Peptides against a protein of PDB entry 2AKA. Designs and how they scored, part 98

Target 1, 299 residues: chain A of PDB entry 2AKA
Amino acid sequence: MEDLIPLVNRLQDAFSAIGQNADLDLPQIAVVGGQSAGKSSVLENFVGRDFLPRGSGIVTRRPLVLQLVNSTTEYAEFLHCKGKKFTDFEEVRLEIEAETDRVTGTNKGISPVPINLRVYSPHVLNLTLVDLPGMTKVPVGDQPPDIEFQIRDMLMQFVTKENCLILAVSPANSDLANSDALKIAKEVDPQGQRTIGVITKLDLMDEGTDARDVLENKLLPLRRGYIGVVNRSQKDIDGKKDITAALAAERKFFLSHPSYRHLADRMGTPYLQKVLNQQLTNHIRDTLPGLRNKLQSQL

## One batch from the design tools (peptide; made by RFdiffusion4, then SolubleMPNN)

Design b2_p18_1_s2 (from b2_p18_1 with D2E E8K T10V E15K)
Fold by OpenDDE base, seed 5:
Structure b2_p18_1_s2 (fold): chain B 299 residues (1-299), chain A 18 residues (1-18)
Amino acid sequence: as target 1 above (299 residues)
Amino acid sequence: SELEEAIKEVEELIKELE
């Protein structure tokens, strides 16, 4: 069997190139979460590089179609500048920022037009994610007062699609009942059929508390379950702590924690990446017949 | 077009799955 994810990537690129954007219901995983929920850190941990914009307020301001491709080489390519291979991931970050600002301006506005980034790496599994702007209630800079609703409307263009899986990223050190990610997921996926929960900041929970019930899928059950992860702290990121070292620390965290030891083999960033690869592959397989019919109707 | 080629590949892949 041919690799299904790269095949769908080609379809995604083709549609993006002709300006279809989110009109086609392609099998994909949309990443949703509040600002500072840890989405960027999760994605960077997959790649093993710092390459996403950082800062206060809205970090992602355009949808980022992140196509991870397992390869013997390591480099990145943007659809908007074909032929240019990026080997310095700092340059990748700068390109994302520049391309975002080119369209949105300097007011920290948002645009629904995706940025398509493909990363080849020996350290990744084939996986395509659509990173979406973080949900916020507070406008920053010159953002309009209704920026919250603009973000929501953008997210809805993706998460309402039947073939869209939802990676809902929620911090454990906040009330999960009020999770922006889980709230929007519940709105469009009330039966929890398309949603995968990611719980971040497990290491930042108050002493004497844990997220065991959530991770065991007992509190807010999702058909596809929850996976806990531990990201680098902001201090570690600023200090350029190695992601590989952080992944080792994450493993140690789960193994040594009394509440999570029994779940350790089903937790952490590497396991999450594996699960997402499998989930997306299976999802593509299941949706291919319908996708064919839809695509044929577009010709 | 690139899109048409991709669609054709998807069609062939579906045949392999059947």
Scores: peptide ipSAE 0.030, ipTM 0.690, DockQ to the pose 0.108; fails the geometry check
Fold by OpenDDE base, seed 2:
Structure b2_p18_1_s2 (fold): chain B 299 residues (1-299), chain A 18 residues (1-18)
Amino acid sequence: as target 1 above (299 residues)
Amino acid sequence: SELEEAIKEVEELIKELE
């Protein structure tokens, strides 16, 4: 398989550097979901490191372009910090927070200006995701009263693009019919052609309930289907539970659950990574001819 | 300039797509 994702990463970086990335419909995956839906946890599980900001309310306040690159070495680089290699992922977290605060200030406002982070790791597949602010209805702190609409407008800048795939993250312990992620996905992708469903918090569902129908793609069908994952609990995160151990627990969860055991080989974070890598690669291949023509017309 | 270099990189990448 041709390494198409790194090629698109270079395009993404180049256009970000010249400030023209907003007009390019680059093949990418935008991650959407309500606050506390588990988006950041999914991304950290891919890397196997704690490196994203945590807290109450809106944590992601700028788009984070996360470029995962399979490599023999493990380190991170920011586009805004050229030449600096981060090997301590706590420092990566601090840099994200600092760079976010530099642009948004202390009022916990949002900015549409992306942070570009590349992570080299032997534990990742090539994958680029755009983590977007979590949808919310309630302003926190000094946030403006229209923060909900500001977030929506920001998300729409990404998810309305034809070449944007949507990773819709929904918690299983909430009413899926009211999922913020699936609502926005349905709005911009009514036929479910660009949306991949992720169901988190399957371990937090009420006793006697399950998400089997959702995961089997029978309740709210998406062409690209649903993948269930089990993230670390907030207690586990606060206690710095090892992500490797959490991934093992996730596997055990699916294998041991009566409603999910038959789906276990098509569930979990590792499978999600594989699917996203394949989906993005295929999507890039399909969009490359159009992208080439568009780029040539702009130069 | 950095901008010129970025543009050149994009042009080279376009060639790689051909």
Scores: peptide ipSAE 0.020, ipTM 0.643, DockQ to the pose 0.098
Fold by OpenDDE base, seed 1:
Structure b2_p18_1_s2 (fold): chain B 299 residues (1-299), chain A 18 residues (1-18)
Amino acid sequence: as target 1 above (299 residues)
Amino acid sequence: SELEEAIKEVEELIKELE
């Protein structure tokens, strides 16, 4: 059972190498959310390193297949640069930016061609996520006026697949009824069978308000429920606040908050990582028999 | 091919799950 995620990783790599990634219904988790919803921070908290591009506007402009592998060593590898081991995660960030620019050019356009990144670390559970561009309504820079629709079309290529689980990332300090992530998830998963909700920015909610009803799965029910997290602030990120310290602060936040204390053991980044590992593993197990039949028919 | 090898591995794993 422990080897199911690595097995699918090998399939993903093989299909990516032949340019068939967009047409495959592999068991996977697609990460969706509006711009500034906190997607990048969640992923970085899993790794415990700063390695994703940051900036204004659309940060993720290509799908990023992030393969986390538990290992005694810590390093990263790109599929497009086989044989090169990255131990400096700043260099990982720079490589993502360079590879993105190589394909999209300087106009900050988007491309559906994935970047495949594998991270080995003693601090991660086996987990594969596909980070998708943040949904936006406003073009920035030299982006085409229809960039919103281009992003949406790209996301739909992933989230419409039956074997795709959806990690919907929504900020708590915004109206959840207008969440871009939950909206797109509901469009393609109206019964809430494939969607896992992540609620960020719980620490930024107005005084006297809380997201208890959402986190208890009472407001917008999902079969797979919601998990709240507290990410580092932009100030903390800029100041290079240690992620370990941030995780401790997150734990303290949930334990000390009157509305969340009773949920604390089912909240936070470490718990989210465990849940995603389990959900993905189980999902792979359930889908593999059908996948085998489809793959054999193509040979 | 790498794809064929990956498919074979999947087939073996599925057998273990049965």
Scores: peptide ipSAE 0.049, ipTM 0.712, DockQ to the pose 0.108
Fold by OpenDDE base, seed 3:
Structure b2_p18_1_s2 (fold): chain B 299 residues (1-299), chain A 18 residues (1-18)
Amino acid sequence: as target 1 above (299 residues)
Amino acid sequence: SELEEAIKEVEELIKELE
């Protein structure tokens, strides 16, 4: 299979550099979900590092274009900080926070201006994701009263694009029919052609309940299906539980659960990463001819 | 224009990779 993800990375960088004056619908995956749905944890699990901001309420306040690049070396680079290689992922987190605050101020406001972060690692597949602010209903702190709608409007700028795939992250311990992620996905992708479902917090479901029907794509069918994952708890994150150990525990969870054992090979963070890599690659391939034509028409 | 040049560069990049 052709490695087309780096092409999109270069396109993203190029258009970012010119202020995105050209209306280019780049093939990408936007990550959507409610606050505390587990979006950041999924991304950190891909990298195997703790590098995303944490906290209460809205943590992601700017879109984060996360470009994962398989490499023999491990380091990170920001587009806004050219020439600096980050090898300490704590500093990566601090830079995200600082760059966010630089634009949004200290009032925990949001900005639609992306942060572009590239992570080189031997532990990742080539994959680009756009982490978007978590949907919220209740303003906290100095947030404006209409923060919910501001976030929604920001998300819509991404997910309405035809070439945008949607990674809809929903917690299993909440009513999936009321999932903010699935609702917004259904709004912009009514036929479920662009949406990939991720179900988190499967380990936190009440005894006697399971998400089998959802994971089998029988309850709320998506063309691209659902993948269940088990993320570290906030306690585990605060305690700096090893991500590798967490991934092993995730595997064990699916294998040992009566409702999920038969699905175990199609569940978990590693499988999700593979699927996303494949789907993004194929999606890029399918969209490239149209993208080329569009570019030519703008010359 | 600067924009035209940038678009051209991107187009050329795509062509090279196809």
Scores: peptide ipSAE 0.023, ipTM 0.661, DockQ to the pose 0.105

Design b2_p18_1_s3 (from b2_p18_1, 6 letters changed)
Fold by OpenDDE base, seed 3:
Structure b2_p18_1_s3 (fold): chain B 299 residues (1-299), chain A 18 residues (1-18)
Amino acid sequence: as target 1 above (299 residues)
Amino acid sequence: SPLEQAIKEVEDLIKELE
């Protein structure tokens, strides 16, 4: 069953290599959210390493196809530099930045051309996610005035696809009704069939407030539900707080919180990873027959 | 064509796994 994800990985690589001249709607999960919503932190928590670009403003400027592969060894590979194995995840971060700058230039622009990164690790489940640029309204630096719309257009290239699942990342300490992630998801998935909600920053909510109704899928219901997570703060990241310790703290948070204790077993980064693995696997299984037929029709 | 070859390889891969 888990072998289906590696299959799609190979498909992604193959179509990337040929410039995606074949219009295939590959089953995948696109990660969407506002700037600083915690998207990249979720991905790093899956891997247990710091390897994604950090900074203020728009950090992710190209789609990052992150292919997690369970393995006895730990290393990373890029599709654009085949044969090179990265064991230092700091070098992975630097390569992402360099490859991004190579295409976008120094003006902090964006490009829809994906970076394909495969990470082998004993600490991950097989899972492929596409990290997309964070939605923003305010250009920074030398960004074009219409950067908001450029980002939206880029996101739409992914999330409008029928076989694309949407991981909508929303911070709990902001008005969920105004969540950029949920808005774009609702636009392309009005019936909530393809959207998985992730609620971050639950630890930053004001005293006396909680996201219980959201997490119980009662406020803005999604067929695939919501999962709450607690990411490391930027301060923790800068201070090199251990991800393992952060995951333990996350577990403790849910268990000790009066509003979330009853949900604790269905919350947190490890549970999210499991759910995504399962949902992606099932989704691939459901879509493969149609994909095969489509491929055959193109021969 | 190169595209046809690539598609064929992908299709064969799918068939082997199903």
Scores: peptide ipSAE 0.029, ipTM 0.675, DockQ to the pose 0.106
Fold by OpenDDE base, seed 5:
Structure b2_p18_1_s3 (fold): chain B 299 residues (1-299), chain A 18 residues (1-18)
Amino acid sequence: as target 1 above (299 residues)
Amino acid sequence: SPLEQAIKEVEDLIKELE
């Protein structure tokens, strides 16, 4: 059987090229979370490279369709500049920023027009994610006062689709009951059928507190469960700490923590990648029979 | 078109799964 994820990538690129992304219900995973929830770090850990914009306020201001493709070579390509291969991931970051600013301006505005980025790497599993702007309550810079609602409206274009899985990223050091990611997921997926929970910042929880009940899927149950991860600190990111070393530290964290040791084999970034690859593949297979009819109607 | 080609590939895959 052909790899299903690359097949859907071709469909996604074709529809993106004609500007019909919003009308498609392709099997995909949308990444949602509040600002500073750790979304960018999770995605960068998948690639093993620093390549996403950083800064204060909202980092992602356009949907980023991130297509990870396992390959013997390592490089990136953008749909908006076909034929150019990026081997320096700093240049990838700069291109994302430039392309974002080209459309949104310098006022930190948002646009629903996706950026399509494909990354070939021997260090990734086939996986496509749609990184969405972080939810915020407070406008920054020259953002309009209704920026919160603009972001929500953008997110809703993706997460309301039946074939969209939701990767809900929530920090453990904040009140999970008030998680922006889980709130929006609950709104559009009240039975928790399409939502995968990611819990970040487990290493930043107060002493004597843990997220064991959440990670064991006992507090706010999701059919697809929760996976905990430990990302690099902002200091480590700024200091260009190696992601490979961070992944080793993550493994050590779960193995050495009394509350998480028993879950360690079902935690961490590598396990998350595997789960997402499997779930997306299975999801594509399940939705393919209906996809044909939908695609035919859109011709 | 690329879109038509992609749709055809999906159709072929669906047939293979049947």
Scores: peptide ipSAE 0.042, ipTM 0.709, DockQ to the pose 0.108
Fold by OpenDDE base, seed 4:
Structure b2_p18_1_s3 (fold): chain B 299 residues (1-299), chain A 18 residues (1-18)
Amino acid sequence: as target 1 above (299 residues)
Amino acid sequence: SPLEQAIKEVEDLIKELE
């Protein structure tokens, strides 16, 4: 069953090569969240490397098809520069930025054309995610005033598809009822059938408050539930704190927290990765019977 | 083509799942 994700990866690559992009309803997971919600940190924690652009404003400005592949070796490859193997993940970050700027220019605009990045690593499970631009209401730099709507329109190209699962990333230290991620998920998935909730910044909640009810799926129920994670602080990221150490700290956080101790084995980045692998695999299996006819029509 | 190959792989997999 582990072969299902790589199979879909090959389909994604093939469709990208012919410019099909988001038109196909492939079984996939789209990652959505507001700016600073912690999306980039979650993805980097999966890989165990710093490799995503950082800075003010929107981090992701093109869809990033991130294909994680369990392998005995560790390196990255881009579809747009085949044959080049990246072993320095700083170079991966630079390539993402360069490729983004090549298409969008220097105005910090966005493009719906995906970047396809495959990461081979012994430290990952097979998992493919589509990282989407962070939702924002504030243009930065020389972005057009309607950048918010451009981002939303781009997201809708993915999340409206029936075979698209939605990884909704929301920070716990903000009002969850006003989460950009959960709002857009609710818009396209009103019954909560395709949405997986990720709650970040649990360590930044005010003293005496917790997100227990959310994590227990009692406040805003999703069929696929919620998983809490603790990411590195911005200071830790800037200081290049080791992700492995951060993952250990995350585990300690859940185990030692009175409100989360009983959930600790179903929380954290490693568990999230496992759940996503399983859910994506199962989702692919369920959708494959209908995929044949759709694919034939693309010839 | 890569697309045709991918389609064939999917078709083969579907047959195995049936």
Scores: peptide ipSAE 0.050, ipTM 0.720, DockQ to the pose 0.109
Fold by OpenDDE base, seed 2:
Structure b2_p18_1_s3 (fold): chain B 299 residues (1-299), chain A 18 residues (1-18)
Amino acid sequence: as target 1 above (299 residues)
Amino acid sequence: SPLEQAIKEVEDLIKELE
């Protein structure tokens, strides 16, 4: 199979080096969701490492272009810090925080300037995601009163693009009808052509309730469907529970749950990785012919 | 430039897919 994702990675790097002057609609997946919806946990589960900023309120404050590359070795590289290989993923987390603070300051402000992070690992499929700030209603700390709208405007810069797929992350233990992720997706993709639904926190649903109808694509249908995942609890994260062990527990959860047993082979983080790799690869293949003319016009 | 090289690679890939 053609290595289309690495090719687009090279384009992303080149455009980032030139700045925001290139108005190119690159095939990509933008990750959207409310604060605490589980976006960071999903991304960390792909890598199998804790490497994203954690805390209360807005964690992601700049777009993070996360380029996962299957490799025999495991290390990370930042576009803004060329030549430095990170093997300690705690240092990766610290670098994200430092680079964010360098641009936004310490007042928890946001910036639309992306951070470009490439992770090489034998445990990942080739996959590029753009992690975006979590949607919020309430400013924290020294954030401006209109932070909600600033975040929304930032997200719209990505999700309105025709070649942008949307990974909409929603927690199952909240009213799905009021999901921030699904609301914004519906606004820019009313026919559900570009949206992939991820349902987190399935293990935190009230007794006697389940998300079967959602996961079967019967409640709020998306062309690309829904995938359920079970992330580590905050207690597990604080206790440094191993992600590999958490993935095994996730598999057990789906297999043992009466409402999800029949869907188990189409659920969970490993399946999500596979689906996203395939979706992105196919999407790149479909969009490349159209990108040719646009790219030539930029020369 | 890196951009020109990337564009060339895309062009070559598209030709291979046709």
Scores: peptide ipSAE 0.034, ipTM 0.692, DockQ to the pose 0.108

Design b2_p18_1_s4 (from b2_p18_1 with D2A E8K E9Q T10V)
Fold by OpenDDE base, seed 3:
Structure b2_p18_1_s4 (fold): chain B 299 residues (1-299), chain A 18 residues (1-18)
Amino acid sequence: as target 1 above (299 residues)
Amino acid sequence: SALEEAIKQVEELIEELE
């Protein structure tokens, strides 16, 4: 039996090729969060490369199906340009931007049509995530005034599906009770069965405050719990701070923080990657029989 | 239909990969 995550990757590619007209709910993890919540940084930390578009406002404007594949080699491939291997991750970033602009135009609009990106790397576990546009209330540039609702509608196309797990990314330096990610997750997953919480920006919390209660799953309980992470600052990203060094600093942060020391082994982006790999694998295993039956029923 | 054929191909893929 082949690994389950690569199987779903091939299914995703196949359904993308046929326009996803089949009524099939593929097991996947959708990443949701407000703008600047740290979603892109989490994904880049998994890969260990800078490859996602950056900027102010809505950066992700199309769903990005990011398929991480453990391999002895390091390169990327897009479904929309088969046969081309990218070894320069700056070129990967540029291709995402170009492909986004090709569909959305120059007005910084959004499109629900996914970009499929596969990254082979020795530094990743097998993992597929769907990075979704960040939720926002304020249009920028030539964006339509109803951009908030357009984004929400797009997100709902993913997160309402029963086989979709939700990676809800929330910054710790904001009121978690008002987290856009947790709100949308609660709306579509009221029992908290499909939601994994990620808490970013723990290093930016005010002195005397901490997110211990939420990380211990006591404040806003999720069945799948919460994992805290510390991402590179925008300054560090702009300065091309090494991701490996940032991951070491993250580890040090949790180990040295009085409120998080006892949780340190269950925190950080490496642990998050492992958990997501396991969660997705198990989820695929549980859903595959139903998927097969669904396909057969459509023939 | 074209859709039915596509679904069949996906089903065959699942069977081969399991």
Scores: peptide ipSAE 0.033, ipTM 0.686, DockQ to the pose 0.105; fails the geometry check
Fold by OpenDDE base, seed 5:
Structure b2_p18_1_s4 (fold): chain B 299 residues (1-299), chain A 18 residues (1-18)
Amino acid sequence: as target 1 above (299 residues)
Amino acid sequence: SALEEAIKQVEELIEELE
């Protein structure tokens, strides 16, 4: 059987090129979370490279369709600049920033027009994610006062679709009951059928506290469960700490933690990648029978 | 077109799954 994820990638590229991306209910995973929830770090850990915009406030201001493709070579390609292969991931970051600014201007506004980025790497599983702007309540800079609602409306264009899975990223060192990611997921997926929970910043929890009940799917149960991860600190990122070393530290964290040791084989970034690959593949298979009819009706 | 080709590929895949 042909790989299903690359097939859907071709569909995404085709639809993006003709400007019909918003009207399609393609099987996909949308990544949602509040600002500073750790979304960018999770995605960078998948690739093993620093390539996403950094800074204060909203860093992701356009949907980023991130297509990871297992390959013998390592390089990136953008749909908006076909034929250019990026081997320096700093240049990838700069291109994302430039392309974002080209459309949104310098006011830190947002645009619903996706950026399509494909990354070939021997270190990734086939996986496609749509990274969405981080939810915020406070406008910064020249942002309009209703920026919160603009972001929300953008997210809703993705997460309300029946074939959209939701990767809800929440930090453990914040009240999960107030998680922006879980709130929006609950709104559009009240039965928790399409939502995968990711819990970040487990290493930053107060002494004597843990997220064991959440990770065991006992507190806020999701059909697809929760996966905990440990990302690099901002100090580590600024110091250019190697992601491979960070992944090893993540593994050590779960194995050595009294509350998480029994879950360690079902935690961490590598396990998350595997689960997402499997879930997306299965989801595509389940939705394909209806896809033909939907696509034909849109011609 | 690219879209038509993509649809064709989907159709072929669906047939394989049936």
Scores: peptide ipSAE 0.055, ipTM 0.733, DockQ to the pose 0.108
Fold by OpenDDE base, seed 2:
Structure b2_p18_1_s4 (fold): chain B 299 residues (1-299), chain A 18 residues (1-18)
Amino acid sequence: as target 1 above (299 residues)
Amino acid sequence: SALEEAIKQVEELIEELE
């Protein structure tokens, strides 16, 4: 049996080629979170490269199907430009921006049409994620006044699907009760069966406070639990701090923190990658029989 | 239709890989 994640990648590619005409609930992980929650940083930490658009306001404006493939070589390729291999990840970032602008225009509008990006790397586990636009309440630039609702409607197209797992990204330095990610997850997954919680910005919490109760799954319980991560600060990003060095600092953070030391082996970006790979693999295995039956019924 | 053909290809792929 071939690896199940590459199989789903081929399915995603096939359905992308024929457009939105197929009602297929593919096993996948959708990444949701408020603006500046740290979603892009988590994804870049998986790859070990800076390759996602950055800036103020809404950064992700189209769904990004990110297919990570463990390989002996390191390069990226887009479904919309087959045959072109990208080895410079700055060019990958520029291509995402250009392809986004081609469809949405320059007014920072959004589109539900996915960008399909595959990254081959020796530093990744096989993993497919759908990065979705960050939830926001305030339009920026030439965005329409109802942009909040447009984003919400787009997210709902993904997260309402039964075979969609939800990676809910929330910052620790904000009130978790007001987390946009957890709110939308609870709306579509009230029993917390499909939601994986990621807590970012643990290093930015006020002195004397911690997220221990959240990470121990005691405050807002999810069946699949919570994983804490520490991303590079904006200063670190601007200073071009190496992601590998940042991952080492993350490990040190958890090991040295009195509230998190006992959880350290179940925290951090590398552990998150392993968990997501395992959960997605198992989820694919569980859903494939039903998916095949659904496909056959549509023929 | 193109959709039906694509679905058939997907089905065949699943069968081959299981």
Scores: peptide ipSAE 0.062, ipTM 0.719, DockQ to the pose 0.106
Fold by OpenDDE base, seed 4:
Structure b2_p18_1_s4 (fold): chain B 299 residues (1-299), chain A 18 residues (1-18)
Amino acid sequence: as target 1 above (299 residues)
Amino acid sequence: SALEEAIKQVEELIEELE
C-alpha cells in the first residue's frame, strides 16, 4: 500500500505523455485558492526550497503536477526534459517559467497543459498535488478580460472529478465566507466530502481575533477538516529566509498562541504534509477498484 | 509501453484489493 502514490505518479506520467491526463479521473489532490492565498508558499514549504514562480498577478499559469518522492537524494526532474536532473531549485523555478512562457507566450495567458515536476528529497513524504492557477477577477498585463473564466474553467476540469480531492487554501486575514477556494469547493463539493481546508496567514490576523472556530471545524465544517499553517512573509521570502527556520517559527507560533496551542500538534506544514500523504493514500485505495475500466478505455 | 506497464500494475493491485 506504500506504493500507491508512486503508482499513480507513473500513471500520471504515462497519461500525460499520450495526452490523456485531462480525461482521466485519477485520484489526486487539486490545490485551489485565490491569488496571494499562499498556495505556492505551502508547496515550497513541503519541499523546503524556493522553486515556484513569484511575482505580481497570476503566478501559476499552467497546472503543475507536483510529485514529491521521498528519496535519499535531493533533485528535481521535469517530464518535458527527461534525463535532466536539477539540483539548484532556482533553476527549477526558471524552467517552470520558461516552459510556461513557451506555451502561453509573454501575455501572461494560461494553458490547461500540465507541467509535470517530480521532486526527490529526503525531507518529503510521498505526495502528489496539482497546483492550479490562482483565482482572480483582475486581468494583469495583456491578459484577456475573460481570464477569470478561463481560470475557473481550468479549475473545473480538475475539481469536478469525483476522485479529485480539493485542497482549499484560504487566508485567515480575509473574510473566509468570501474565500475563493471555499466557494469553488462548495460549488463542486456541496457536502464537503472531498475538501481539505488550509488556513494561511494566521499570523497576520488582527489582534484580538483568531480562526479557532474554523480550525476546530465548527464554523464551516468540512468532513476532512482544516489545518492552519504559517508561511514566510513576503519580506522573508525576498530576504531568502530559510524555510527550515520558518517551519520552526510556525511551530512556535502555534505553541505560543493562546487560541491555537491546544491544536498545535494538529497544525503546521509538517502535519499538513502527513495528513495529505495519508488522505491521498487512502483515497487511492478507495478509488482503485474503479480505475480498471477507466484505464482500459484509454488504451 | 510505460502506460501498459502501469495499467498492468494497477490491475494487479485491484485484484489484490478484491
Scores: peptide ipSAE 0.061, ipTM 0.739, DockQ to the pose 0.109

